# Designs tried in a protein design run: peptides against a protein of PDB entry 5JNO. Part 57

Target 1, 112 residues: chain A of PDB entry 5JNO
Amino acid sequence: MVAKFQPPPEYQLTAAELKQIVDQSLSGGDLACRLLVQLFPELFSDVDFSRGCSACGFAAKRKLESLHLQLIRNYVEVYYPSVKDTAVWQAECLPQLNDFFSRFWAQREMED

## One batch from the design tools (peptide; made by RFdiffusion4, then SolubleMPNN)

Design b1_p19_2_s2 (from b1_p19_2, 5 letters changed)
Fold by OpenDDE base, seed 3:
Structure b1_p19_2_s2 (fold): chain B 112 residues (1-112), chain A 19 residues (1-19)
Amino acid sequence: as target 1 above (112 residues)
Amino acid sequence: SSALTPEQQAILEAGRPPP
């Protein structure tokens, strides 16, 4: 079995910070979306990180990767233990995250 | 260490379906 997931230092929340988000959440899926916004503001930024940098060529990705999803799931599990079941995660949280993220960028693109 | 900032709240609302 794979060892317990350890979040990178830059994506850690204290118990107090997590509780504050939970107190404003209506469901596991809603909590997941709020965590997405809180933990990964770079995924919603119009800033091109490659701007002014010809050497690195790095550009911000507009996709949810496995690491993002794993981090969110680990925090959601604290208050919604049922998402430890992969079927529940895929039915209740994952579609909410994907739809939320897609809607955000679809609306932003229509503003141009 | 607090509630969503106005900017974060705007992001959250932008990703929600319209009423």
Scores: peptide ipSAE 0.569, ipTM 0.897, DockQ to the pose 0.738
Fold by OpenDDE base, seed 4:
Structure b1_p19_2_s2 (fold): chain B 112 residues (1-112), chain A 19 residues (1-19)
Amino acid sequence: as target 1 above (112 residues)
Amino acid sequence: SSALTPEQQAILEAGRPPP
């Protein structure tokens, strides 16, 4: 018996909070994108961390990490159990997440 | 509120494909 995945406290959603997001979602992929925006606002921040330290050159990477994807998938699975199948997750949700994230930053790069 | 803030809504819209 494998223990159920427990999100870090900063990324925990109550059943009511998740339901609210689901009610606004049109599909599993749409839900995934909404979760991405709500759970990880730091991934969409315009803050240039390298400005604070030219010596270290630190900059937050603007990429979707495995933890981000796992958290989103776990919540999506609650209402879309089919995404428990990796093939379904990769066909229905991952492309939408990647496209959404890429489009956001592509637009920002053109504006800057 | 657990609903998307105006800023979050703007992010969501910005990431959407053009109509």
Scores: peptide ipSAE 0.568, ipTM 0.898, DockQ to the pose 0.745
Fold by OpenDDE base, seed 2:
Structure b1_p19_2_s2 (fold): chain B 112 residues (1-112), chain A 19 residues (1-19)
Amino acid sequence: as target 1 above (112 residues)
Amino acid sequence: SSALTPEQQAILEAGRPPP
């Protein structure tokens, strides 16, 4: 018996909250990007966490980790069951997420 | 909770290709 993945409390969305995001989404890939922005605002902040917290020294704020991607995929699957297929996830959603995230930070670096 | 805030919407737009 395999345990079902359970999101941490800070990333738990109600059915109503998820529906609101879905209603604004045009596709599974678009939904994934919207979830990324809403669930993980810390990935888009200019706050230098390493400067503010010498004890943490965490520099991973500009990287999408496997846990972030798994959380997003789990929510996308609710309304787009086809992404349960890894090939579909990797073709339709994952490239959208990576391009979106890279484009955001590339633009921010040009503004400096 | 609610829909995307104006700040979140700005982030979403910044990450998308220009028209």
Scores: peptide ipSAE 0.568, ipTM 0.898, DockQ to the pose 0.738
Fold by OpenDDE base, seed 1:
Structure b1_p19_2_s2 (fold): chain B 112 residues (1-112), chain A 19 residues (1-19)
Amino acid sequence: as target 1 above (112 residues)
Amino acid sequence: SSALTPEQQAILEAGRPPP
């Protein structure tokens, strides 16, 4: 039997924590965006905060990686089982995540 | 109780489509 995917400890939500997010969500896509904000605050940090090393100038890239998307999808599936279908995930959740993330940074770029 | 802090709520609102 193939083992179920387990989130890293730092991204493990209890049933109660997940339910709190779900109770505030209007849809699977909305839930996905709320999970993105709660699980990965580092993706929304300013360039200066993400720069880390002042000596080398290293800054983390602002992108949604496969691990981010897989973690979010696993939690969304708990309350929206239809996203187990890849076509549904790609039509209902993935575009909302990408648009949300890009819109956030586009707005920040205009404010700077 | 809200799952999102005020900072997280501000991020969520910033990523929403304009009205």
Scores: peptide ipSAE 0.570, ipTM 0.898, DockQ to the pose 0.915

Design b1_p19_2_s3 (from b1_p19_2, 7 letters changed)
Fold by OpenDDE base, seed 1:
Structure b1_p19_2_s3 (fold): chain B 112 residues (1-112), chain A 19 residues (1-19)
Amino acid sequence: as target 1 above (112 residues)
Amino acid sequence: MSALTPEQQEILEMGLPPP
């Protein structure tokens, strides 16, 4: 048996904090994007982590990793239990996250 | 965690369509 996924302490949200984000959300995909910005501000920063890890590089910061997606999905699932179905997650939330994140960096690259 | 920073709010406003 596999234990239930628990978010790391640095990414734990209280019920009140999550409710506040949900109240601003219009859909599961919208909530997912809001959680992305709230939980992982470092993914939107110009700080180059290549300073400490040559293998990580700046480009690595511009990619959503499985851990990020899993954390977001777990919180979205609380208010949108339909995303427990992988097909629903991949149709309603994952494209929204990828589009939102890619557009952000595309705009930043255009600004040079 | 902390409330949205002005930068975080701007990211959402620019990236998400209005309701």
Scores: peptide ipSAE 0.511, ipTM 0.891, DockQ to the pose 0.428
Fold by OpenDDE base, seed 2:
Structure b1_p19_2_s3 (fold): chain B 112 residues (1-112), chain A 19 residues (1-19)
Amino acid sequence: as target 1 above (112 residues)
Amino acid sequence: MSALTPEQQEILEMGLPPP
């Protein structure tokens, strides 16, 4: 029996917190992006001391890792069970997440 | 979790496509 995935405490949302985000969401993809911003603000931080230094974790901050995606997907599944289907996740949520995240950093690079 | 910061809100407003 495979154990149910449990998010780390720092990424644990209550039902009320999740519902609040859902109420502001227009779709599963929209919800996913809102979760990304709320759960992982560190991925959007542009700290100068880490900028351009892979050893400082700069590269990691500009990547959506499997753990980030899995956490977001787990919450999205609560209100959009269809994303349990990988094909649906890859069509409705993952592109929106990637585009949202990549546009953010593309804009930041352009402003520098 | 804490409510969205002004910075987080701006990220959403600028990044999310219009409805």
Scores: peptide ipSAE 0.505, ipTM 0.890, DockQ to the pose 0.428
Fold by OpenDDE base, seed 3:
Structure b1_p19_2_s3 (fold): chain B 112 residues (1-112), chain A 19 residues (1-19)
Amino acid sequence: as target 1 above (112 residues)
Amino acid sequence: MSALTPEQQEILEMGLPPP
C-alpha cells in the first residue's frame, strides 16, 4: 500500500491550467515534457545566470529527482490513466522525459 | 503557475520533435 500522493503547494495546477497544457500535447510523453518545463523552470536555468549571481551562489539543479517524476506522473495520469501502470509509465513517458532533459543540457554544454 | 515564458516556449520548440 502506498499513500496517495499530494503535490506540494508550489507545484499545484488548476484544472484549467492542466487542460491548457493537455490541449497542446500530442501524447502522454509529450504532455510529460511540457509539464516538466512548466512546473520546473529552475531545472533549465542558464549556467551563466547562475554563476552571475554573486549574492546567492545559486547553482541550478541538472537532475530529475523522484519528486519531479512523481509530480509529472500524477498530472499525466489525469488524462492518460494508463500511466498508473508502471510499465506504461516507463515505456511511454519516462524515456521521453529523460531524453528531452538530457538533450537540453547536452546542447547547452556544447554551446558554452 | 504562470503562462509560458518566451524562454520556456523556446525550450519546447527546440526540444520536442515537430508534429
Scores: peptide ipSAE 0.505, ipTM 0.889, DockQ to the pose 0.422
Fold by OpenDDE base, seed 5:
Structure b1_p19_2_s3 (fold): chain B 112 residues (1-112), chain A 19 residues (1-19)
Amino acid sequence: as target 1 above (112 residues)
Amino acid sequence: MSALTPEQQEILEMGLPPP
């Protein structure tokens, strides 16, 4: 038996919740971006994690990590099984996610 | 998981390409 990826409890969507997102989505790439925003709102926050901590100076990086991508892909696969193919994931969803995320922060940086 | 907040909805509206 092959181990199935199980999302952490805080990122577990019910079938109804996922369907709600899917109903608003026009493509696998669109769905991926919607999942990104809903699952990981912290990635879009202006919160400076170093603020208030002069001792450590730790600042969170604005990047999509492997865990983020894996979680999103797992949900996208439910309605777009073709993304189980890595080539399809890399062509249809991954660029959309990266572009969406990059554009968001690019726009925010232009506001200052 | 919670439904989209107004802030999350705004992010999508601004960032997603047109259909």
Scores: peptide ipSAE 0.507, ipTM 0.890, DockQ to the pose 0.477

Design b1_p19_2_s4 (from b1_p19_2, 5 letters changed)
Fold by OpenDDE base, seed 1:
Structure b1_p19_2_s4 (fold): chain B 112 residues (1-112), chain A 19 residues (1-19)
Amino acid sequence: as target 1 above (112 residues)
Amino acid sequence: ASALTPEQQAIYEAGLPPP
């Protein structure tokens, strides 16, 4: 039997915490976007804040990685079991996540 | 009690499609 995926401790939500987000969500896709913001604040940090080390010039990349998406999907499927189907996940959640993330940074770019 | 902090709520709203 394949072991259940366990999120790293820093990304572990209690049932109560997850329910609070779900209660504010309008859909599975909306829930995914809210989880993205709550779980991964580093992806929304300004360039100056994400730069980290001023001496070495290291800056975190602003991209949604497979681990981010997998963690979000694991939580979404608790209340929206249909996303266990990859076709549903790709049609209902992935486009909303990608559009949400790109829209955030596109807006920031225009404001600068 | 809101799940998102005020800062997180602002980020969330910034990612939504324009009205």
Scores: peptide ipSAE 0.678, ipTM 0.928, DockQ to the pose 0.915
Fold by OpenDDE base, seed 3:
Structure b1_p19_2_s4 (fold): chain B 112 residues (1-112), chain A 19 residues (1-19)
Amino acid sequence: as target 1 above (112 residues)
Amino acid sequence: ASALTPEQQAIYEAGLPPP
């Protein structure tokens, strides 16, 4: 089995920070979407402001990768242990994340 | 450092289904 996932330092949340987001969340799927916004602001920017490219003019990567999803899942399972079950994660959280991310960019593109 | 900032809240709402 794969070793326990260790989040990169730039994507760490304290227990207090996580609780604040949880208190505003309506469900595990909603929590996942809020975490996506908080942890990965670079995915919602027209310019890549990721670590190491603060003044970069390149467009941000508009893709949810396995590491993004794995990190979000690890935080979600703290308050929604049921997502430890892959079937629950795929039914309750993944569709919400994908739809959320797609809606964001679809609406942004219509504004142009 | 806290809950969603006003900017983050705007991003969050932009990803929600239209009313």
Scores: peptide ipSAE 0.676, ipTM 0.928, DockQ to the pose 0.750
Fold by OpenDDE base, seed 5:
Structure b1_p19_2_s4 (fold): chain B 112 residues (1-112), chain A 19 residues (1-19)
Amino acid sequence: as target 1 above (112 residues)
Amino acid sequence: ASALTPEQQAIYEAGLPPP
């Protein structure tokens, strides 16, 4: 048997903390987006420039990586077991996560 | 009360689709 998922300590949520997020969520996809914000605040901070270079216009690209998605999925599965099915995860949660993340940064880029 | 802090709630709302 595969060991039960246990996230790294920095991404560990108690049952009560997870329940609180679930109670505010409208769907599995919505829950995923809320978890994204709560677990990974660094993805939503101001644009990062390369360390030591304030003169160049380089900005680090922000991406949703496999670790982000896996951690979110594991928490979503607690209350939405259907997302254990990869097809359901890809249909119900992944598009919402990607759209959510894209909308955030698109809106930030429009603020001038 | 919301699980997200006020700052997190603002981020969440910024990622929502337009009404």
Scores: peptide ipSAE 0.678, ipTM 0.929, DockQ to the pose 0.942
Fold by OpenDDE base, seed 2:
Structure b1_p19_2_s4 (fold): chain B 112 residues (1-112), chain A 19 residues (1-19)
Amino acid sequence: as target 1 above (112 residues)
Amino acid sequence: ASALTPEQQAIYEAGLPPP
């Protein structure tokens, strides 16, 4: 038996919190993008963690990792069960997530 | 009541395709 995936406490949403964001969403892909923003604000921050701390040497990583995507998919599945099918996830949600993330940072770079 | 804060809503809108 394989244990069910459990998100880290900082990424755990209650049923009520998830419902609120679902009520604002137009589709599974749209829900995925909203979840990305809500769950992982660090991916959209201009904060340079090395600024003011020469000893830290860490910088915010502007990359969507497998864990981010898996967490988002798990929540999307609650209201859009069809994304349990990998083909549906890759066609309807994953491209929207990638485009969304790319657009955000492309716009921010143009402001510099 | 929105699940996204005003700041989060701005981030969301920034990632949307232009009109």
Scores: peptide ipSAE 0.679, ipTM 0.929, DockQ to the pose 0.924

Design b1_p19_3_s1 (from b1_p19_3, 5 letters changed)
Fold by OpenDDE base, seed 2:
Structure b1_p19_3_s1 (fold): chain B 112 residues (1-112), chain A 19 residues (1-19)
Amino acid sequence: as target 1 above (112 residues)
Amino acid sequence: SALTPEQQAILDAGRMGAP
C-alpha cells in the first residue's frame, strides 16, 4: 500500500481554509483554479529574488508544474472524489486550470 | 486569498465554455 501524499508545510491548507474556498466554488474545475491562486500566488506575479542588486530581477516561470497540479488535484479530490479518475481530472479540471492560467498571462502581457 | 477582480473575470469567462 502506498502512503497518502502529504503536501509540504507551505502548501498545507486547514479544513476550514479549504472549505472556505469550496464554498466559493461552482465546480471541481472552478475549485481547482481557486486553489491555484491560493496555493501559488507567486505564479501570478514577477518575483525579485535579488533584493541586493538593483540590476537583478527574476521573472517567475509561467508554467504549471506536475507538483502544482498534483497538490491541487489532491485537495479537489476531498470534495470531488470523481477527479481520482484521471479521465475526469483531464476533462473537468486540467483544461480549466491551463486555460485560466494561460488567459491570465495573455491578458497581462497585453497590458504591459 | 480571494481572487482579484481580474482573476475573477477570467474565471467567469472560462465558465462559459464549461458544463
Scores: peptide ipSAE 0.597, ipTM 0.903, DockQ to the pose 0.284
Fold by OpenDDE base, seed 1:
Structure b1_p19_3_s1 (fold): chain B 112 residues (1-112), chain A 19 residues (1-19)
Amino acid sequence: as target 1 above (112 residues)
Amino acid sequence: SALTPEQQAILDAGRMGAP
């Protein structure tokens, strides 16, 4: 038996918090982007995670990982059940998430 | 929390490509 997915405590939203975000959203894709910002503000931070490593020179690529996407999708499904269909998720939400995130950092890159 | 003005602008711009 496999337990159903549960978000880590730091990524839990109350029904009221989720409803508030939904009320501000114009679509499932819009909701997804708002959830991205709400749940993972660290992904939009100017903080360089490699700043503490002067030896390795490693810089993690700024990308949305499967955990980010799955968690967002789980919340979106509450109000947009159609995204349970992978095809719908990939058409209505995933491109919006990727574009939103990519364009955010693209703008930052142009400013530097 | 609400989107920053920059985030909101990007989100709004993204809607222009929506069907």
Scores: peptide ipSAE 0.596, ipTM 0.902, DockQ to the pose 0.300
Fold by OpenDDE base, seed 4:
Structure b1_p19_3_s1 (fold): chain B 112 residues (1-112), chain A 19 residues (1-19)
Amino acid sequence: as target 1 above (112 residues)
Amino acid sequence: SALTPEQQAILDAGRMGAP
């Protein structure tokens, strides 16, 4: 059997912290987006945008990686167990995460 | 940490097509 995933210390949420985010969320996808902001504020940094060069590979910081998605999914499934099914995760949460993140940076590009 | 007004606006806009 595979051992239960344990988040790195910097991404560990207490039950109370997670519940607070859940209480503000309207759906699993909504929760996922809120977790994205809570866990990875560095992905939304203006400083990174100003210093960033999409052509030189700095844009890596503007991409959701497998670790980001796995951490978010692990917390979402606590309250939405159905996302343990990959098909459900890909239909209900992943598009919302990608759209939210993409729209954020698309908006920033227009302001630049 | 709560969402910034900008983040909240993007999140809200995304909900318009959500069930």
Scores: peptide ipSAE 0.591, ipTM 0.901, DockQ to the pose 0.291
Fold by OpenDDE base, seed 3:
Structure b1_p19_3_s1 (fold): chain B 112 residues (1-112), chain A 19 residues (1-19)
Amino acid sequence: as target 1 above (112 residues)
Amino acid sequence: SALTPEQQAILDAGRMGAP
């Protein structure tokens, strides 16, 4: 049996913080994108992390890791319990997350 | 916190593309 997932302290949201985000959200996918920005602002930073770590390449900033997705899904399912179903998660939330994140960086790459 | 205007615009554009 796998232990219940526990978010690291730096990625914990209070009930009030989560509710505020939910109140601004129009759907589960919308909520997921807002959680992505709230929990992981570093993924949207122009900072070159590779300068301090050769393993932390620029390309790494453009990829959502399993830990990111797991944390977001855990919060989303509090208000949208249907995403406990993997098929629903992959249809209603995951594409929205990937599109939002990809469009952000695609836009930044085209800016001078 | 909240979305930047840029992030909000991207999110809104995504909504328009969805039924």
Scores: peptide ipSAE 0.596, ipTM 0.901, DockQ to the pose 0.304

Design b1_p19_3_s2 (from b1_p19_3, 5 letters changed)
Fold by OpenDDE base, seed 1:
Structure b1_p19_3_s2 (fold): chain B 112 residues (1-112), chain A 19 residues (1-19)
Amino acid sequence: as target 1 above (112 residues)
Amino acid sequence: SSLTPEQQEILQKGLMGAP
C-alpha cells in the first residue's frame, strides 16, 4: 500500500477553503490554475534574487516543481477523481497549468 | 483565506477565454 500524501502545513487547505475555490471553477484544469495562484503566490512575484549579490546576478528558476504539481493534483482529485488516472491528469490539467504559468511570465518579460 | 487583489488580477487575465 502507498501511504496517503499529506501536504506541508503551509499548503493545507480546509474543506471549506477548497470548496470555495471549486465553486468558482468550471473544470478540473480551471481548478488546477486557481489552486496554483492560491497555494503558491511566491511563484508569481517579481522578487529580485540578485539584489543580495549584484556581482553574480543569480536568479531562481521560475518553474513548476514536482511538489507544486503533486499538491495541486491531490486537491483537484477531491472533486475530479478522474485525474487519479495519469493520462487524464496529463491531458486535462497539466497542459493548462503549464500554459497558464508560461503565459504569465512570457507577458511579464515582454512588459519589462 | 481570501484572494489578494493581485491574485485576482492574475486569475482574471490568465483564465480569460477558459471554458
Scores: peptide ipSAE 0.598, ipTM 0.904, DockQ to the pose 0.492
Fold by OpenDDE base, seed 4:
Structure b1_p19_3_s2 (fold): chain B 112 residues (1-112), chain A 19 residues (1-19)
Amino acid sequence: as target 1 above (112 residues)
Amino acid sequence: SSLTPEQQEILQKGLMGAP
């Protein structure tokens, strides 16, 4: 049997913490976005990473990676088991996450 | 952990009008 996915310690939510987020959520997609912000604040950081090393071109990736999406999906799945279906995940949560994240950075780019 | 003011602002702006 496949072992249950275990999030890294820094992204481990207690039942109470997850419930708090769920109680503030209006839908699975809304919950997903709230989890995105709460679990991965580093993805929204405006820190200039090139300041420390211009030669290496180091910069934070402004992309939602597979691990981010998997972690979010696993938590959303607790209260919205329908997202176990990939089609439902891709229709109800993934577009909301992508739109939320892309709009955030699009707005920041206009301000800079 | 509770949301920081910055996180709260991100959510407020990003979820505005969301169902």
Scores: peptide ipSAE 0.593, ipTM 0.903, DockQ to the pose 0.443
Fold by OpenDDE base, seed 2:
Structure b1_p19_3_s2 (fold): chain B 112 residues (1-112), chain A 19 residues (1-19)
Amino acid sequence: as target 1 above (112 residues)
Amino acid sequence: SSLTPEQQEILQKGLMGAP
């Protein structure tokens, strides 16, 4: 049998912390975006200092990787168990995450 | 932990049209 996914310690939320985010959320997609910002602030930080370094993963910082999505989905599932269905996840949460994240960087590029 | 002002701004700007 496959072991249950365990979040890395740096991305582990207590039940109280998660509940606080949920209480501020209007939907599973909204919750997902709030989790994205709170769990992964590094994805929204300016990468100007690493722009000239290919080894620093400049491009990676502007992408939502499978680990990010899996962590967010696991937390969303606690209060929105319907997202255990991949079709629901891909319809209700994933587009909101992608749009939120892509719009952020698109706006930042326009402001620079 | 609470959100930083920057994190709050990101959410407010990004979720302004959210349902």
Scores: peptide ipSAE 0.598, ipTM 0.904, DockQ to the pose 0.465
Fold by OpenDDE base, seed 3:
Structure b1_p19_3_s2 (fold): chain B 112 residues (1-112), chain A 19 residues (1-19)
Amino acid sequence: as target 1 above (112 residues)
Amino acid sequence: SSLTPEQQEILQKGLMGAP
């Protein structure tokens, strides 16, 4: 069996905080996107600010890393246990996350 | 609630299509 994943302290959500997000969610994919925004606001930082910051890692902030996805999946599975199945995760959540994130930056680049 | 106005705007715009 696979060892249980534990989120880093800076990305820890209480049961109450998670429930609050779930109550606003309409699906597993929707929940995943809401978790993305709430857990990782730095991934949506202003382009101008990020570009002007030599220490922020501008290029890295425009990519969803394995850790981000694993953290989100770990929380989604609490209310949507089916995402423990990789096939379900890849069909119901991962495309929505990637599309949401990609569209965000595409819109920002278009407006800039 | 826990979301900042900016975070809410991101979600509103990004999920506006169809969740």
Scores: peptide ipSAE 0.595, ipTM 0.901, DockQ to the pose 0.530

Design b1_p19_3_s3 (from b1_p19_3, 5 letters changed)
Fold by OpenDDE base, seed 5:
Structure b1_p19_3_s3 (fold): chain B 112 residues (1-112), chain A 19 residues (1-19)
Amino acid sequence: as target 1 above (112 residues)
Amino acid sequence: SSLTPEQQEILDMGRMGAP
């Protein structure tokens, strides 16, 4: 498989793995959210790096970083080339990712 | 589905409340 973008080895998906995700996806935005879950399980972990440490004042921030978004976008582009257009990415995928991620944590916090 | 039960739960939670 040859692609313009090669993700870091730790985030590589085989063609078969990506296809499985795509086959279950209803849209580019849905695909993006599914990729988020499968590529970055650490973003949904209950692990708090500051747990047990009140002295350092460290507070972990739960946010989607540039690397997360870039990796997801590059995989989405394989089957939805239109997201190569930044305007399309920002209109169709990015809001869904942000909403999904924020909703996840909002729900988790309400269940505590 | 290729998702694990845990992954599916995450998806469900993230979609909760979505229109």
Scores: peptide ipSAE 0.611, ipTM 0.903, DockQ to the pose 0.908
Fold by OpenDDE base, seed 2:
Structure b1_p19_3_s3 (fold): chain B 112 residues (1-112), chain A 19 residues (1-19)
Amino acid sequence: as target 1 above (112 residues)
Amino acid sequence: SSLTPEQQEILDMGRMGAP
């Protein structure tokens, strides 16, 4: 048996919290982006979290890692079971996340 | 909406230029 993935406590949403986000979402891809913003505010911060290596911190905070994507996918699956299919996830949600995240930082760079 | 103004601003920025 494969153990069910459990999110770290700091990223655990109650059913009510998740429902609120879902109710504001227009699609699985939109839900994914909303989850990204609400679960991982540190990815949108100008603060250097590395406390020693600016290059390492910069690279880390401006990259969507496997853990981020897995957590988001797990929540999206609750209301959009079709994303359990990897092909659907990669066609409907993953591009939305990547484009959203890239556009955010591209805009921030233009503003600075 | 349950989003804070800051969260909504992030969403708006990430959607700029979207097709």
Scores: peptide ipSAE 0.612, ipTM 0.903, DockQ to the pose 0.848
Fold by OpenDDE base, seed 3:
Structure b1_p19_3_s3 (fold): chain B 112 residues (1-112), chain A 19 residues (1-19)
Amino acid sequence: as target 1 above (112 residues)
Amino acid sequence: SSLTPEQQEILDMGRMGAP
């Protein structure tokens, strides 16, 4: 059995913070993309922290992992309960997230 | 808007060329 998902402390949003994002979102898919940008700025950075910080050795990853997707889904679910249905999540939110993320990096690669 | 200029730029880039 899988225990109830709990966000890591660094990715915990208050109700007020989430509402601010929701108030500017046009749909569940749009909300998901806005959450992606605001929760995980490291996924959009060109900075190699392992090169710039010998103390932490951190390197940003350019991929959406299960943890990222689960966190976003949990927050989207608060205002769009229908995404509790996996079929709805996979039809309304997940494709938009993947498309958004891939397009971002495609554009960045073209500019480099 | 609640987004920073940098966050808005990311959103714009991710939506660039979208149908």
Scores: peptide ipSAE 0.611, ipTM 0.903, DockQ to the pose 0.821
Fold by OpenDDE base, seed 1:
Structure b1_p19_3_s3 (fold): chain B 112 residues (1-112), chain A 19 residues (1-19)
Amino acid sequence: as target 1 above (112 residues)
Amino acid sequence: SSLTPEQQEILDMGRMGAP
């Protein structure tokens, strides 16, 4: 048997916190995008904010990593069990996440 | 509880241009 995935403490949501996000969501794909925004605010931070670290000058990469996607999928599955099917995840949620994230940064860079 | 103004702005920007 495969052990249940346990998110890191900083990404652990209580049932009440997750339900609050779900209540504001219109679909599994919408829920996925809302989870992206609320779990990973660092992915939407400005380059200037990232450069604010004078000690290291580190700027986080603007990409969705496997860990981000796995965490989001695990929470989406609680209220949309159909995304346990990889084909459903890849058709309903993953394209919306990628489009949302790319549109955000395309819009931000166009306004610079 | 509602989204913060910053979170709502992110959602709006990510959906800009979408149908």
Scores: peptide ipSAE 0.609, ipTM 0.902, DockQ to the pose 0.801

